# Peptides against a protein of PDB entry 6IDX: the designs that were tried, part 80

Target 1, 380 residues: chain A of PDB entry 6IDX
Amino acid sequence: KELAKLSADVTFATEFINMDGIIVLTRLVESGTKLLSHYSEMLAFTLTAFLELMDHGIVSWDMVSITFIKQIAGYVSQPMVDVSILQRSLAILESMVLNSQSLYQKIAEEITVGQLISHLQVSNQEIQTYAIALINALFLKAPEDKRQDMANAFAQKHLRSIILNHVIRGNRPIKTEMAHQLYVLQVLTFNLLEERMMTKMDPNDQAQRDIIFELRRIAFDAESDPSNAPGSGTEKRKAMYTKDYKMLGFTNHINPAMDFTQTPPGMLALDNMLYLAKVHQDTYIRIVLENSSREDKHECPFGRSAIELTKMLCEILQVGELPNEGRNDYHPMFFTHDRAFEELFGICIQLLNKTWKEMRATAEDFNKVMQVVREQITRA

## One batch from the design tools (peptide; aimed at target 1 A133 E144 L322)

Design b2_p26_3_s1 (made by RFdiffusion4, then SolubleMPNN; from b2_p26_3, 15 letters changed)
Fold by OpenDDE base, seed 1:
Formats: sequence, C-alpha cells, structure tokens
Structure b2_p26_3_s1 (fold): chain B 380 residues (1-380), chain A 26 residues (1-26)
Amino acid sequence: as target 1 above (380 residues)
Amino acid sequence: SLFSKRMEKFKPLQEKAAKEAAEKKK
C-alpha cells in the first residue's frame, strides 16, 4: 500500500527501479502464490505499484516476461477474480498492447474478444470501460491482415447487443471515459468503410458492372421471370439499359460505372445501393419507380442521390478520420445493427426522397435538397 | 481516481496507435 503510493513519485520510482524493485514486483505476480494472508489486497497494491512505476517511462514495457503476461491474462480470463485485481489487470494489458507491438502479439494469443465481452456484462462501468479500451487497443494494434477479422468480430451482433444492452441502455449515466471509448470503437468501425469509400469502380470490370445491372434488374424486371433469353441483340439491350439507367437517376446513364469512379464515395455508394435493393427491396423499388414514372421534371435521381448521400454520410460520420482525444460523441444507432451504415443510408435515402417531393425539387435544386437533408440528419 | 488517470493516459496512446496504423496503410 505504501509502495503503491510512493510509486507515483518520480524520485522514489527512479531509486526503486535502480534497485531492481520492479523486477521483484513482476516476480511476485509471476509466482502466483496465493498462500499469503491478504493475498488479493497485496496483489492489487503490487499491480498498482507496477502501473505507477511503468508510468514514469524509465523501464520499457518489453521487459515483462511471458509468464507475467500469462498471469495478468489469467486474472482477466478467470471467473470470480477480485474486482480490484481485474481492473488493474485490464489496465496493464491495455498499457502493454498500446506501448509495445511485441506485447500485443503475445497478448492477442492469450486473450480473446469473447473473454472481454464477459466483462461488459457486469454492472461496474469502470470494468466495462477497461474492457472496451482493451478491445480498441487490440484493434488499433492489429496488423492490416488481421484487422478485418477483428472488425468482423466487432460487427458481431453479440458484441453490439451486449454494448447496447449492458452499457448504453444501462441504468447508469455514461461517464466521459466510457463515452470516449465508445467513440473510439465507433471510429475504428467506420474506418473499415474507408477502403470501399476510396475504391474506384473499374468501368471495365464486368463483375462490378453486373452489380449495376442487378440494380436495374431488381427495379424493373422484378415481375419478369429470369427466363428472358440472353439472345436479344447487344445494341438494343444497351439502348434499353441506357433508358433504365436514366430512370435509375445515374448521371452517366450510358455508362453508370463512371459515376462510381469518384472517390469518395467510390464503391461504398454501390454497396449501399445493393444493400438497399436486396435487404429493403420494396423500399428500393418504390423509390425508383415513383421517380421513374414522373414526367414533370420533379423526378428525384436515385443513382446521383445515393452517391451524394453516401458521400455526405461519410462526411457527417467522419469516415477515415483518426480517433481524437477530445471527442466522446458516439451514435447509439451504430450498436443496434451489424450493417448500421447501410441501414442509416436506407433511412436517409427515404428522407431525401421525401424532402425532394416536399420541396417540389428539380435537378437544379439538387444541392439545395442535399443541404436540407444534411441539416435534418445532423439535427436528429 | 486510478481509473480516470489510466483512461486519460490511454487516449493519447490510442491516437498515436491510430496514426501509426494509418501511416502503414499508405
């Protein structure tokens, strides 16, 4: 206890470290010897002293043994560990992950996101915050090849549901520290959209063109049996497609692939359109057909609107921006669904279509409609 | 509290880690 207090002092810390005192603390943890009276209290103070000593930056985090890491990870993975030990163990793991890539690799082998989810199901918001912080650290330090796998784990309905039900909808006000960690988790989740947002469509890629054709098929051929033979001449087909792509509201109705060469939003806009068309097919068909049947120049160009809305949502959500220390704003909506961005797009495209009708907009009013929609989204 | 102190220390480290990750992606 006294050591834990004194370890906050840099002069004491320097002397204690010079006497190999930190090695003694690490060995106490490594030994795992539970036979001492007041072991839990002693261990909690040992871990506190260790953290306070390491905070001075005199000793590299890389000095810790694999046995030490395993013991700390053991305190996080074992059921019925003392809350005080658990909190300090989570804080140590977080510190190790953030300060050392080599320690990250070792910790990633010893701890799973599934084990950290169990610490979200508790009433202690500090434990919940440490668990989310450690999830965020593991995500941040993950190699690029593993980042998508971790992302998929964060996209897991279970983790989102647990955060929503036990953290966000908890009977306690969210502290600023938790709000920040939820913000960081959200930013890291949105940064997965950055790749698609910055991916240009290749106008020569047939597979990507087939997605645009599928959007046309869903909108206009939904009643026609897929048995319509491939044999109608390529030129008449292209001319028909040009009409259909105009009705879909693409800017380049001859080659809609060109509308997706602008980054942002690149292919992310096409992903959103395809998601809407497949998951919310009735809504998609309704929006397209209501505007394609208009002869009054008040048609809302779906394709153009979807692209610009995707870009706008990326701007509003700051997709591709790095987590900022000063931010703590998170959107609870993004914890309600695994495809929350695409669902938000689906809500906002309906809002855009409604706003366009209410304004009696024409193509000349496009930017004005988008500005009104932006204000509506940012006020919600 | 120890909790608040730790969380304040993690913020700059998280931002640093994010910057380093973004630099490796370029």
Scores: peptide ipSAE 0.449, ipTM 0.931, DockQ to the pose 0.856
OpenDDE base, seeds 2, 3, 4, 5: peptide ipSAE 0.000, 0.412, 0.008, 0.000; ipTM 0.318, 0.919, 0.450, 0.300; seeds 2, 4, 5 fail the geometry check

Design b2_p26_3_s2 (made by RFdiffusion4, then SolubleMPNN; from b2_p26_3, 10 letters changed)
Fold by OpenDDE base, seed 3:
Structure b2_p26_3_s2 (fold): chain B 380 residues (1-380), chain A 26 residues (1-26)
Amino acid sequence: as target 1 above (380 residues)
Amino acid sequence: SWFEKRMAKFRPLQEKAAKEAKAAAL
């Protein structure tokens, strides 16, 4: 206890480190020897002293052994551990991950996000906060090839559902530290959209063109038997498609793929449109047909609106921004659904279509409508 | 609290790690 308190003093820490004191502390952890009376209390103070000593930056984190890492990971993986040991073990792992890429690699082999989920299912918000902080640290230090796997782990219904039900909807107010870690997790989750947001459509990619064709099919061929094979009427079909793409509200009626070459929002806009068309088909068809049947200049261009709305949502949600240490603003709604961004898009595109009608807008009013919609979204 | 002090130390480290990760992706 006294050592743990004194370890916060830089003068004491320097002298203690010069006497190999930190090596003694690491060996105490490595030994795992439960032979001492009050072992748990002693261990908790040992881990505290270790953290306070390492916080001075005098000793490299790379000095820790694999045995030490395994022992700390063991405390995190054990179902019945003292809360004080668990807190310090999570804090040590986070510190190791954040301070050393070499330690990150070793820790990522010993600890899974699945093991950390168990620490979200507890009545201790500090434990929950350390668990999310460690998940965030693992994500931040993951190489690019593994970030997608971590992303998929975040997109896992389980982690999202656990955070929603046990953290956000927990029986206690969210503290500032938890709010910050939820904010960081949200930023990291939104940054997964950055790739798609910055991906230009290739107008020559047939698979991407088939998605645009599928949008057309869902909107206009919903009653037409698919038996009218794509073969025989190529030129009349191209002219027909140009009309349909105009009715869909694309800017480039001849080649709608060109509307997705601008980044942001690139392919992310097409992903949103396809999601709306497949998951909310009735809403999609209604929006398209309500505007396609208008012979008046008050048609809302769905394609253009969807692209600009996707871009606006990326701006509002700060997609591709780095987590800021001072921020703690998170959106609980993003934990309610696996495809929360696409669901938000689906809500906002309906809001846009409504606002367009209420304003009696024309194509000249497009930017004014978008500004009103921005204000509505940012106030919600 | 000790918890709040610890979390306050992690915030700048997470931001630093994010900056480093972005710089490595460029």
Scores: peptide ipSAE 0.525, ipTM 0.943, DockQ to the pose 0.900
OpenDDE base, seeds 1, 2, 4, 5: peptide ipSAE 0.514, 0.514, 0.520, 0.523; ipTM 0.941, 0.941, 0.942, 0.942

Design b2_p26_3_s3 (made by RFdiffusion4, then SolubleMPNN; from b2_p26_3, 11 letters changed)
Fold by OpenDDE base, seed 4:
Structure b2_p26_3_s3 (fold): chain B 380 residues (1-380), chain A 26 residues (1-26)
Amino acid sequence: as target 1 above (380 residues)
Amino acid sequence: SEFEKRMKKFKPLQEKAAKEARKERE
């Protein structure tokens, strides 16, 4: 106990480290000797002293043994561990992950996100915060090839549901530190959209062109029996598609693929449109047909609107920005659905279509409508 | 609290890790 207090002093820490005191503390953890009276209390103070000593930056985190890592990971994976030991063990793992890529690799083999989910299902908000902090650290230190797997784990209905039900909708007010870790987690989640946001459509990619064709098919052919073989001459078919792409509200109605070459929002806009068309087909068809049948110049161009809305949502949500230590603003709505961004797009495109009608907008009013919609989204 | 002090130490390290992770993508 006294050692743990004194370890915060740099002068004491320097002397204690020079006497190999930190090695003695690590060996106490490695030995796992449960035979001592008050072992749990002694271990908690040992872990505190270890953290305080390491915080001085005199000793590299790479000095820790694999046995030490396994013992600390063991305290996190065991169901009946003293809360004081668990908190310190989570803090040590977080510190190891953040300070050393080598330690990250070793820890990522010993600990799964699934094990950390159990620490979210508790009433102790500090433990929950340490668990989310460790998930964030593992995400941040993951190699690019593994980040998508962690992203998929985050999109996992289970982790999202547990955070929503046990953290966000918990019986306790969210403290500043938890709010910050939820913010960081959300930033990391939004940054998964960055790749698609910065991906330009290749107008020569047939698979991407087939998606645009599928949008046309869903809007205009869904009620028509697929039996009308496109046997009419290639020119009539091209002219028909040009008309359909104009009705869909693309800026380039000859080659709609060109509308997706601008980054941001690139292919992310096409992903949102396809999601809307497949998951909310009735809403999609309604929006397209209501605007395609208007001859009064008050038609809302769906394709253009979807692209600019996707860009606007990326700007509002700060997609591609790095987490800031001073921020703690998170959006609980993004924990309600696995495809929350696409669902938000689906809500906002309906809002845009409504606002366009209410304003009696024309194509010249497009930017004014978008500004009003931005204000509506940011106030919600 | 010890908790708040510890979390304050993690914030700049997480931001640093995010900056490093971005540089690996570029």
Scores: peptide ipSAE 0.524, ipTM 0.947, DockQ to the pose 0.888
OpenDDE base, seeds 1, 2, 3, 5: peptide ipSAE 0.518, 0.498, 0.517, 0.517; ipTM 0.946, 0.943, 0.946, 0.945; seeds 1, 2 fail the geometry check

Design b2_p26_3_s4 (made by RFdiffusion4, then SolubleMPNN; from b2_p26_3, 13 letters changed)
Fold by OpenDDE base, seed 4:
Structure b2_p26_3_s4 (fold): chain B 380 residues (1-380), chain A 26 residues (1-26)
Amino acid sequence: as target 1 above (380 residues)
Amino acid sequence: SLFEKRMAGFKPLQEQAAKEAKAAKL
């Protein structure tokens, strides 16, 4: 107990480390020896002293044994561990993951996100905070392939639902520490969009061209009278598609694929457009047809607007930026839906079209409309 | 400007659209 308190002092920590004191603490944990009177209390203070000593940055985290890691992971994975031990074990694992990629690899083999989700289903907000902190650490340090798998997994949907129901909608005020961890999780989740945001469309990729063609099909062929039999010559088809892509509001109405070669937002804009067209088809068709049927110079260029809005949303959400330790602002809405970014896009594109209409904007007013929409999104 | 005159009439609609966007975020 006194050791745990004194370990917060850097002078004491330096002397204690110089005496190999930290090695003694690690060996106590490694032994797993339950024979001592007050074992749980002694272990809780041992783990506190260990964490406080390591937080001085004097000793490398890579000094810890695999046996130590397994014991600490065991305290997190076992259902009947003292809350005081569990809390400290979560904090130690977080610090290990954050400070060492080699420790991350070992911990990721011993602990599942599913086990950490179980610690979110408790009334103790401190346990919930450290469980999310460890999830965030694992997510931050994961290789890109594993991060994408974690995001696509049913576990991530379940994690969002559990956070929403047990943390955000809990009967307790959210503390600053929890708000920070929710912010971090949000930022890390949006950073998964960075790859798509930086992916240029290949104008020669037929599969990507077929997506643009599908956007045209959904907008215009769903209502097309069967009288336009496929027998009109190849030139008439190209001229038809050029007209349709102009009506869709692409900047390059001859080759819309060129509009997606700019990064950011690259392919992420096309993903958002396709999501809108498939999931919110009536909204998509309405937006496109309201602008395509205008003979006045007040048509909102949907394709251009969708691209620039996607870019704007990436800037507002700081896609590709690391979490800032000073920020605690999270949006509960992002825990309500699996595809929260695309849903936000679908809301914001409707807002943009409404704003364009009400401003009686023309193509020359485009940047001014975007500025107004930015202010609306950022004040909301 | 013609734009500023349009914007003066747009402020109530901005506030409504911001409320709708905020309600969609909640």
Scores: peptide ipSAE 0.007, ipTM 0.272, DockQ to the pose 0.014
OpenDDE base, seeds 1, 2, 3, 5: peptide ipSAE 0.000, 0.000, 0.000, 0.000; ipTM 0.312, 0.319, 0.341, 0.304; seeds 1, 3, 5 fail the geometry check

Design b2_p26_4 (made by RFdiffusion4)
Pose (drawn by RFdiffusion4):
Structure b2_p26_4 (pose): chain A 370 residues (1-223, 234-380), chain P 26 residues (1-26)
Amino acid sequence: KELAKLSADVTFATEFINMDGIIVLTRLVESGTKLLSHYSEMLAFTLTAFLELMDHGIVSWDMVSITFIKQIAGYVSQPMVDVSILQRSLAILESMVLNSQSLYQKIAEEITVGQLISHLQVSNQEIQTYAIALINALFLKAPEDKRQDMANAFAQKHLRSIILNHVIRGNRPIKTEMAHQLYVLQVLTFNLLEERMMTKMDPNDQAQRDIIFELRRIAFDAETEKRKAMYTKDYKMLGFTNHINPAMDFTQTPPGMLALDNMLYLAKVHQDTYIRIVLENSSREDKHECPFGRSAIELTKMLCEILQVGELPNEGRNDYHPMFFTHDRAFEELFGICIQLLNKTWKEMRATAEDFNKVMQVVREQITRA
Amino acid sequence: AAARAAAEEEAIAEMAERAIRRRKAE
């Protein structure tokens, strides 16, 4: 108890650390008997002292043994133990992950997605905060080539709806540190879109060109003389600036292939809305048609700008858009809603092709005021 | 690419420092 109190003082901590005092604590956790059952209070003070001592930055986090790591991960992976032990265990794991790529790799193997998500279901906001913080730390430290798989795994176990039901709509008001973790989670989540945003279409890749052909087919085949007239104009009546080679329009980064993903999502998941928008504007040879392809690409880019896809998380922000915690594919759903808004605003303005940038500005103002 | 990686590491350091301050606040 006394050690937990004094370890926050750097003057004391240095003295204790210079006698390998941290090893006394790690050895106790590694091999001490009946710690959770008979000595939980002692263990809580031990973990408090350990974290306080490590927070002075005198020694590297890489000093910790695999045995110590496994023991701490064990306290998190178990059917919940004492709240004080769990809080400090989650905090130790977060610090290990943030401070070492090696520790991240070992910890990622010792804890499951389901175990971490289950700690969000406790009524204690600090436990919830550290659980989200550990999840955020794993995402921050995951290699670029593993982060997407981790996101899918957390999504399949319902991380989003658990946060929505147990944190956002929970009984306890969200305090500043929890709000900060939700902000970080949202920033990391949007940043999963960044690679596709910056990926150019290869116009010479037939498989990618066939995706555009399929987009056009879904809409034009819902319309016979009129259908033929649409196809004679290649992709003009689908609204692409490059009428003959629309794949070139997807070399603009941002939004790149993310725009294509959004269009395909709208066509497949919301086929009626996609067909309505395209057919209202595919036989219009007055200058008043809303160009789908050009509008979708620019809207995708606008949404990326509004939602700050690619921005790094920082210390100063605690903001988040709660509606993104209500749908597994909220970004794509937002695209669909905004493309319908864009078409409504276009018609309200009796807009022509020359008005394209003005309409996009009004749409930007509509979204950002909402 | 190197500059981006450095900025990512600075952002992670900020999160580590905040985690410590959050514990001290308790």

Design b2_p26_4_s1 (made by RFdiffusion4, then SolubleMPNN; from b2_p26_4, 18 letters changed)
Fold by OpenDDE base, seed 5:
Structure b2_p26_4_s1 (fold): chain B 380 residues (1-380), chain A 26 residues (1-26)
Amino acid sequence: as target 1 above (380 residues)
Amino acid sequence: SAEKEKKRQEAIEQQARRLKEQRRAQ
C-alpha cells in the first residue's frame, strides 16, 4: 500500500527501480503464489505500484516477460476475479499494447474478443471503460492488414449490440471517459471504410460494371414482365441502358463507371448504392422511379446524389481521420447495426430526396440542397 | 503515409495519457 502510493513520486520511483524493485514486483505476479495472507489486496497494490513505476518511462515495457503477460491475461479471463485486480489487469494490458509493438503481438494472441465482451456485460462502468479502451488500443496498434479481420471478429461476437444494450442503454449516465472511448471506437471502425473511399472504379473492370448493371436491373426490370426477349440487337440494348442510366441520375449516363473514378468517395458510393438496392429494395425502387417518371426539371438525380451524399457522410464522420483528444461525440446509431454506415446512407438519401422535393429543386440547386441536407444531418 | 503514421502515433500517445489520468482519478 505504501509502495503503491510512493511509486507515484519520480524520485522514489527512480531509486526503487535502481534497486531492481520493479523486477521484484514482476516476479511476485509471475509466481502466481496464492499462499500469501491477503493475497488479493497485496496483488492489487503490487499491480498499482507496477503501473505507477512504469508510468515514469524509466523502464521499457519490453522488459515484461511472457509469464507476466499470461498471468495478467489470466486475471482478465477468470470469471471470479476481484474487481480491483481486473481493473488493474485491463489497464496493464492496455499499457503494454500501447507502449510496445512486441507486447501487442503477444497480447493479441492471448486475449480473445469474447473475453473482453464479457467485461462489457457488467454494471460497472469503469470496468466497461477499461475493456473498451483495451479494444481501442488493440485497434490502434493493429497492423493495417489485421484491422479488418479484428473488426469482423468483433461483429461476429455482436460487440456493437453488447455495447448498445449494456453501455449506451444502461441505467447509468455515460461518464466523459466512456463517451470518449465510444467515440474512439467509432472513429477507428469508420476508418476501415477509407480503403473503399479511396478506391477508384476501373471503368474497364467487367465485375464492377456488372454491379452498376445490377442497380439498373433492380430499378427497372423488377416490374417488367420476363417476356422482354434478350434478342434486341446490341445497339438497341446500349441505347436502352444509356436512357436507364440517365433515369438513375448518373452524371455520365453513357458510362456510369466514370462517376466512381473520383476519390473520395470512389467505390464506397457504389457499395452504399448496392446495399440500398439489395437490403432496402422497396426504398431504392421508390426513390429511383419517383424521379425517373418526372418529365419536369425537378427530378432528383439518384446516382449523383448518392455519390455526393457518400462524400458528405465521409466528411461528417471524418472517415480516414484518427481520433482527436477532447472529443466525446459518438453516434448511438453506429451501435444499432453492423452495417451502420450503409444504414445511415439509406436514411440520409431518403432525407435528401425529401428535401429536394420540399425545395422544388432543379439540377442548378444541387449544391444548395446538399448544404441544407448537411445542416439537417449535423443537427440530428 | 508518413503523416498518417505520425497521427496514429499521436493517437496512441493520447490514449496512453488518458489511461494514466483515468487511473490517477481513482
Scores: peptide ipSAE 0.562, ipTM 0.950, DockQ to the pose 0.825
OpenDDE base, seeds 1, 2, 3, 4: peptide ipSAE 0.562, 0.560, 0.600, 0.559; ipTM 0.950, 0.950, 0.957, 0.950; seed 3 fails the geometry check

Design b2_p26_4_s2 (made by RFdiffusion4, then SolubleMPNN; from b2_p26_4, 20 letters changed)
Fold by OpenDDE base, seed 3:
Structure b2_p26_4_s2 (fold): chain B 380 residues (1-380), chain A 26 residues (1-26)
Amino acid sequence: as target 1 above (380 residues)
Amino acid sequence: MKEKEEKKKKAIEAFAKRLIEQRRKQ
């Protein structure tokens, strides 16, 4: 107990480390010896002192043995560990993952995200915070090959539903530390969009062109029985497509694929448009047909608007940036949906269309509408 | 690609260090 308090002092820490005191603490953990009266309390103070001493940065985290890592991981993986030991063990594992790629590899072999999810189902917000912090550390330190697997684990309805139900909708106010960890998790999740945001469309890729054609089909042919495709010649079809792509509000009416060659937002805008068209088909068709039936030059160009809105959302959400330490602004909506970014896009594109109408905008007002929409999104 | 990954890795390492340093100030 006194050691744990004194370990916060850098002078004491330096002297204690110089006396091999940290090695003694590690050996106490490694021994696993439950024979002492008040073992749990002693172990909790040992882990506190160890963490405080290591936080001075005098000793490398790589000094810890595999036995020590296994003991700490054991305290996190076992269902009936003392709360005080569990909390400190989560904090130690987080610090190990953050400080050492070698320790990350060892910890990632000993602990599953599923085990950490169990620690979110408790009423103790501090345990929940350290569990999310360790999840965030594992995600942050994951190599590129494993990052998508980690991402898929976070994209699992189970983790998000547990965070939503046990953390966000819990009977306790969210503390600043928890809000920060939720923000970090949100940012790390949105960083998965960076690849698509920076992927240029290949205008020669037939599969990507087929998506643009599917957008056209959903907008204009969804009510037409596939049997009534008029057998009009290939040239009439090309001229028809150019008209349809104009009605869809693409900048390049001849080759809409060219509109997706700009990065950001690249292919991410096409993903959002396709998601809207498939999941929110009625909303998509309504937006497109409402603008296609206008002759008053007040048409909202859906294709251009979708691209620029996707870019704007990426800028607002800071896609591809690392989380900032001073931020704790998380959006509960991102924990409610599997495709939260695409759902946000679907809300914001409706807001854009509404704002365009309210402003009685023309194509010349496009940038003004986008500025007003940006202000509306950032104030919500 | 490799240079962007290395910049991201360095930024991650810098972020991790600052997170640790914030805990130390509490």
Scores: peptide ipSAE 0.132, ipTM 0.732, DockQ to the pose 0.391
OpenDDE base, seeds 1, 2, 4, 5: peptide ipSAE 0.116, 0.006, 0.000, 0.109; ipTM 0.719, 0.347, 0.241, 0.713; seed 2 fails the geometry check

Design b2_p26_4_s3 (made by RFdiffusion4, then SolubleMPNN; from b2_p26_4, 17 letters changed)
Fold by OpenDDE base, seed 3:
Structure b2_p26_4_s3 (fold): chain B 380 residues (1-380), chain A 26 residues (1-26)
Amino acid sequence: as target 1 above (380 residues)
Amino acid sequence: SEAKKKEREEAIEKFAKRLIEQRRKQ
């Protein structure tokens, strides 16, 4: 107990480390010897002192043995560990993952995200915070090959539903530390969009062109029985498509694929448009047809608007940027949906279309509308 | 690709260090 208090002092820490005191603490953990009276309390103080001593940065985290890692991981993986030991063990594992890639590899072999999810189902917000912090550390340090697997685990309805139900909708106010960890998790999740945001459309890729054609089909042919595609010649079809792509509000009416060659937002804009068209078909068709039937030059160009809105959302959400330490702003909406970014896009594109009408905008007002929409999104 | 990967790893490492340092100030 005294050691744990004194370990916060850098002078004491330096002297204690110079006396191999940290090695003694590690050996106490490694021994696993439950024979002492008040073992749990002693262990909790040992882990506190260890963490405080290591936080001074005097000793490398790589000094810890595999036995030590297994003991700490054991305290996190076992269902009936003392809360005080669990909290400190989560904090130690987080620090290990953050400080050492070699320790990350060892810890990632000993602990599953599923085990950490169990610690989110408790009423103790500190345990929940350290559990999310360790999840975030593992996600942050994951190599690119494992990052998608981690991402898929986070995209699992289970983790998001547990965070939503046990953390966000918990009976306790969210503390600053928890809000920060939720923000970090959100940012790390949105960083998965970076690849698509930076992927240029290949105008020669038939599969990508078929998506644009599907957008046209959903907008204009969804009510037409697929049997009644009139056998009109290839040239009339091309001229029809150019008109349809103009009505869809693409900048390049001849080859809409060219509108997706700009990065950001690249293919991510096409993904959002396709998601809207498939999942929110009525909303998509309404937006497109409402603007396609106008003759007053007040048409909102959906295709151009969708691209620029996707880019704007990426800028607002700082897609591809690392989390900032001072930020605690998380959006509960991102924990409610599997496709939270695409759902946000679907809300914001309706807001854009509404704002365009309210402003009585023309194509010349496009940038002004986008500026107003940006202010509306950032104030919400 | 590798240069961006390395820059990201360095940025992650810097972020990780700062997260640890913030906890130490509390």
Scores: peptide ipSAE 0.158, ipTM 0.775, DockQ to the pose 0.392
OpenDDE base, seeds 1, 2, 4, 5: peptide ipSAE 0.155, 0.013, 0.005, 0.150; ipTM 0.773, 0.376, 0.331, 0.767; seed 2 fails the geometry check

Design b2_p26_4_s4 (made by RFdiffusion4, then SolubleMPNN; from b2_p26_4, 15 letters changed)
Fold by OpenDDE base, seed 3:
Structure b2_p26_4_s4 (fold): chain B 380 residues (1-380), chain A 26 residues (1-26)
Amino acid sequence: as target 1 above (380 residues)
Amino acid sequence: AAERERKREEAIQQQAKRLIEQRRSQ
């Protein structure tokens, strides 16, 4: 206890480290010897003193043994551990992950997302905060090729629903630190959209063109048996497609692929449109057909609106920006669904279509409608 | 790419500092 207090002082820490004191603390953890009276309390103070000593940056985190890492990971993976030991063990793992890429790799192999998620299913908000903070640290330190795998593991292990039910809808007010860690997790999750946001459509890629054709098919042929497409010649088909792409509200009616060459939002807008068309088909068809039947110049151009809305949502959510220390503005809605961005797009495109009708907008009012919709989204 | 990586290292350093401050407040 006295050692843990004194270890916060840099002068004491320097002297104690020079006397190999930190090596003695690591060996106490490595030994795992439960034979001492007050073992849990003594171990809690040992882990506190170890953290306080390491926080001075005098000793490299790479000095820790694999046995030490396994012992700390063991305290986090065991179902019945003292809360004081668990809390300090989570903090040690996070410190190791943040300070060393080699320790990150070892910890990522030793601990599972499922083990960390189990520590969210408790009433202790401090334990929940340390568990989310460690998840965020692992996500920050993950190589780019592994970040999507981590997000898939979060979906597979129901991380969002567990956070929603045990943290956000818990019987306790959310503290500032937990709100920040939820914000960090949200930002890191939406940063996975950056690649698609910055991917230009290739107008010559047939697979990407087939997605635009599928949007047309879902909107106009959804009730037509594929057998009853009238065998009109190839030129009539091209002229029909140009009309259909106009009714879909693309800017380039001849080659809608050109509308997705601007980055941002690039291919992310097409992903959102396809998600809406497949998952919320009735909403998609309704929006498209309501505007395709209008000859009054009050048609809302769905394709153009979807692209500009996707860009606006990327700007509002700061897609591609990393977490800021001063922010704690998490959105509970983003923990309700694994595809929360696409679901938000589906809500906002309906809001846009409603606002367009209420304003009696024409194509000349497009930017005014988008400004009103931005204000509505940012006030919600 | 280099600027994004710099901002990632800044976010890691902020997370590490915040963890120290959280522990000292307990």
Scores: peptide ipSAE 0.589, ipTM 0.954, DockQ to the pose 0.841
OpenDDE base, seeds 1, 2, 4, 5: peptide ipSAE 0.544, 0.546, 0.540, 0.539; ipTM 0.947, 0.948, 0.947, 0.946

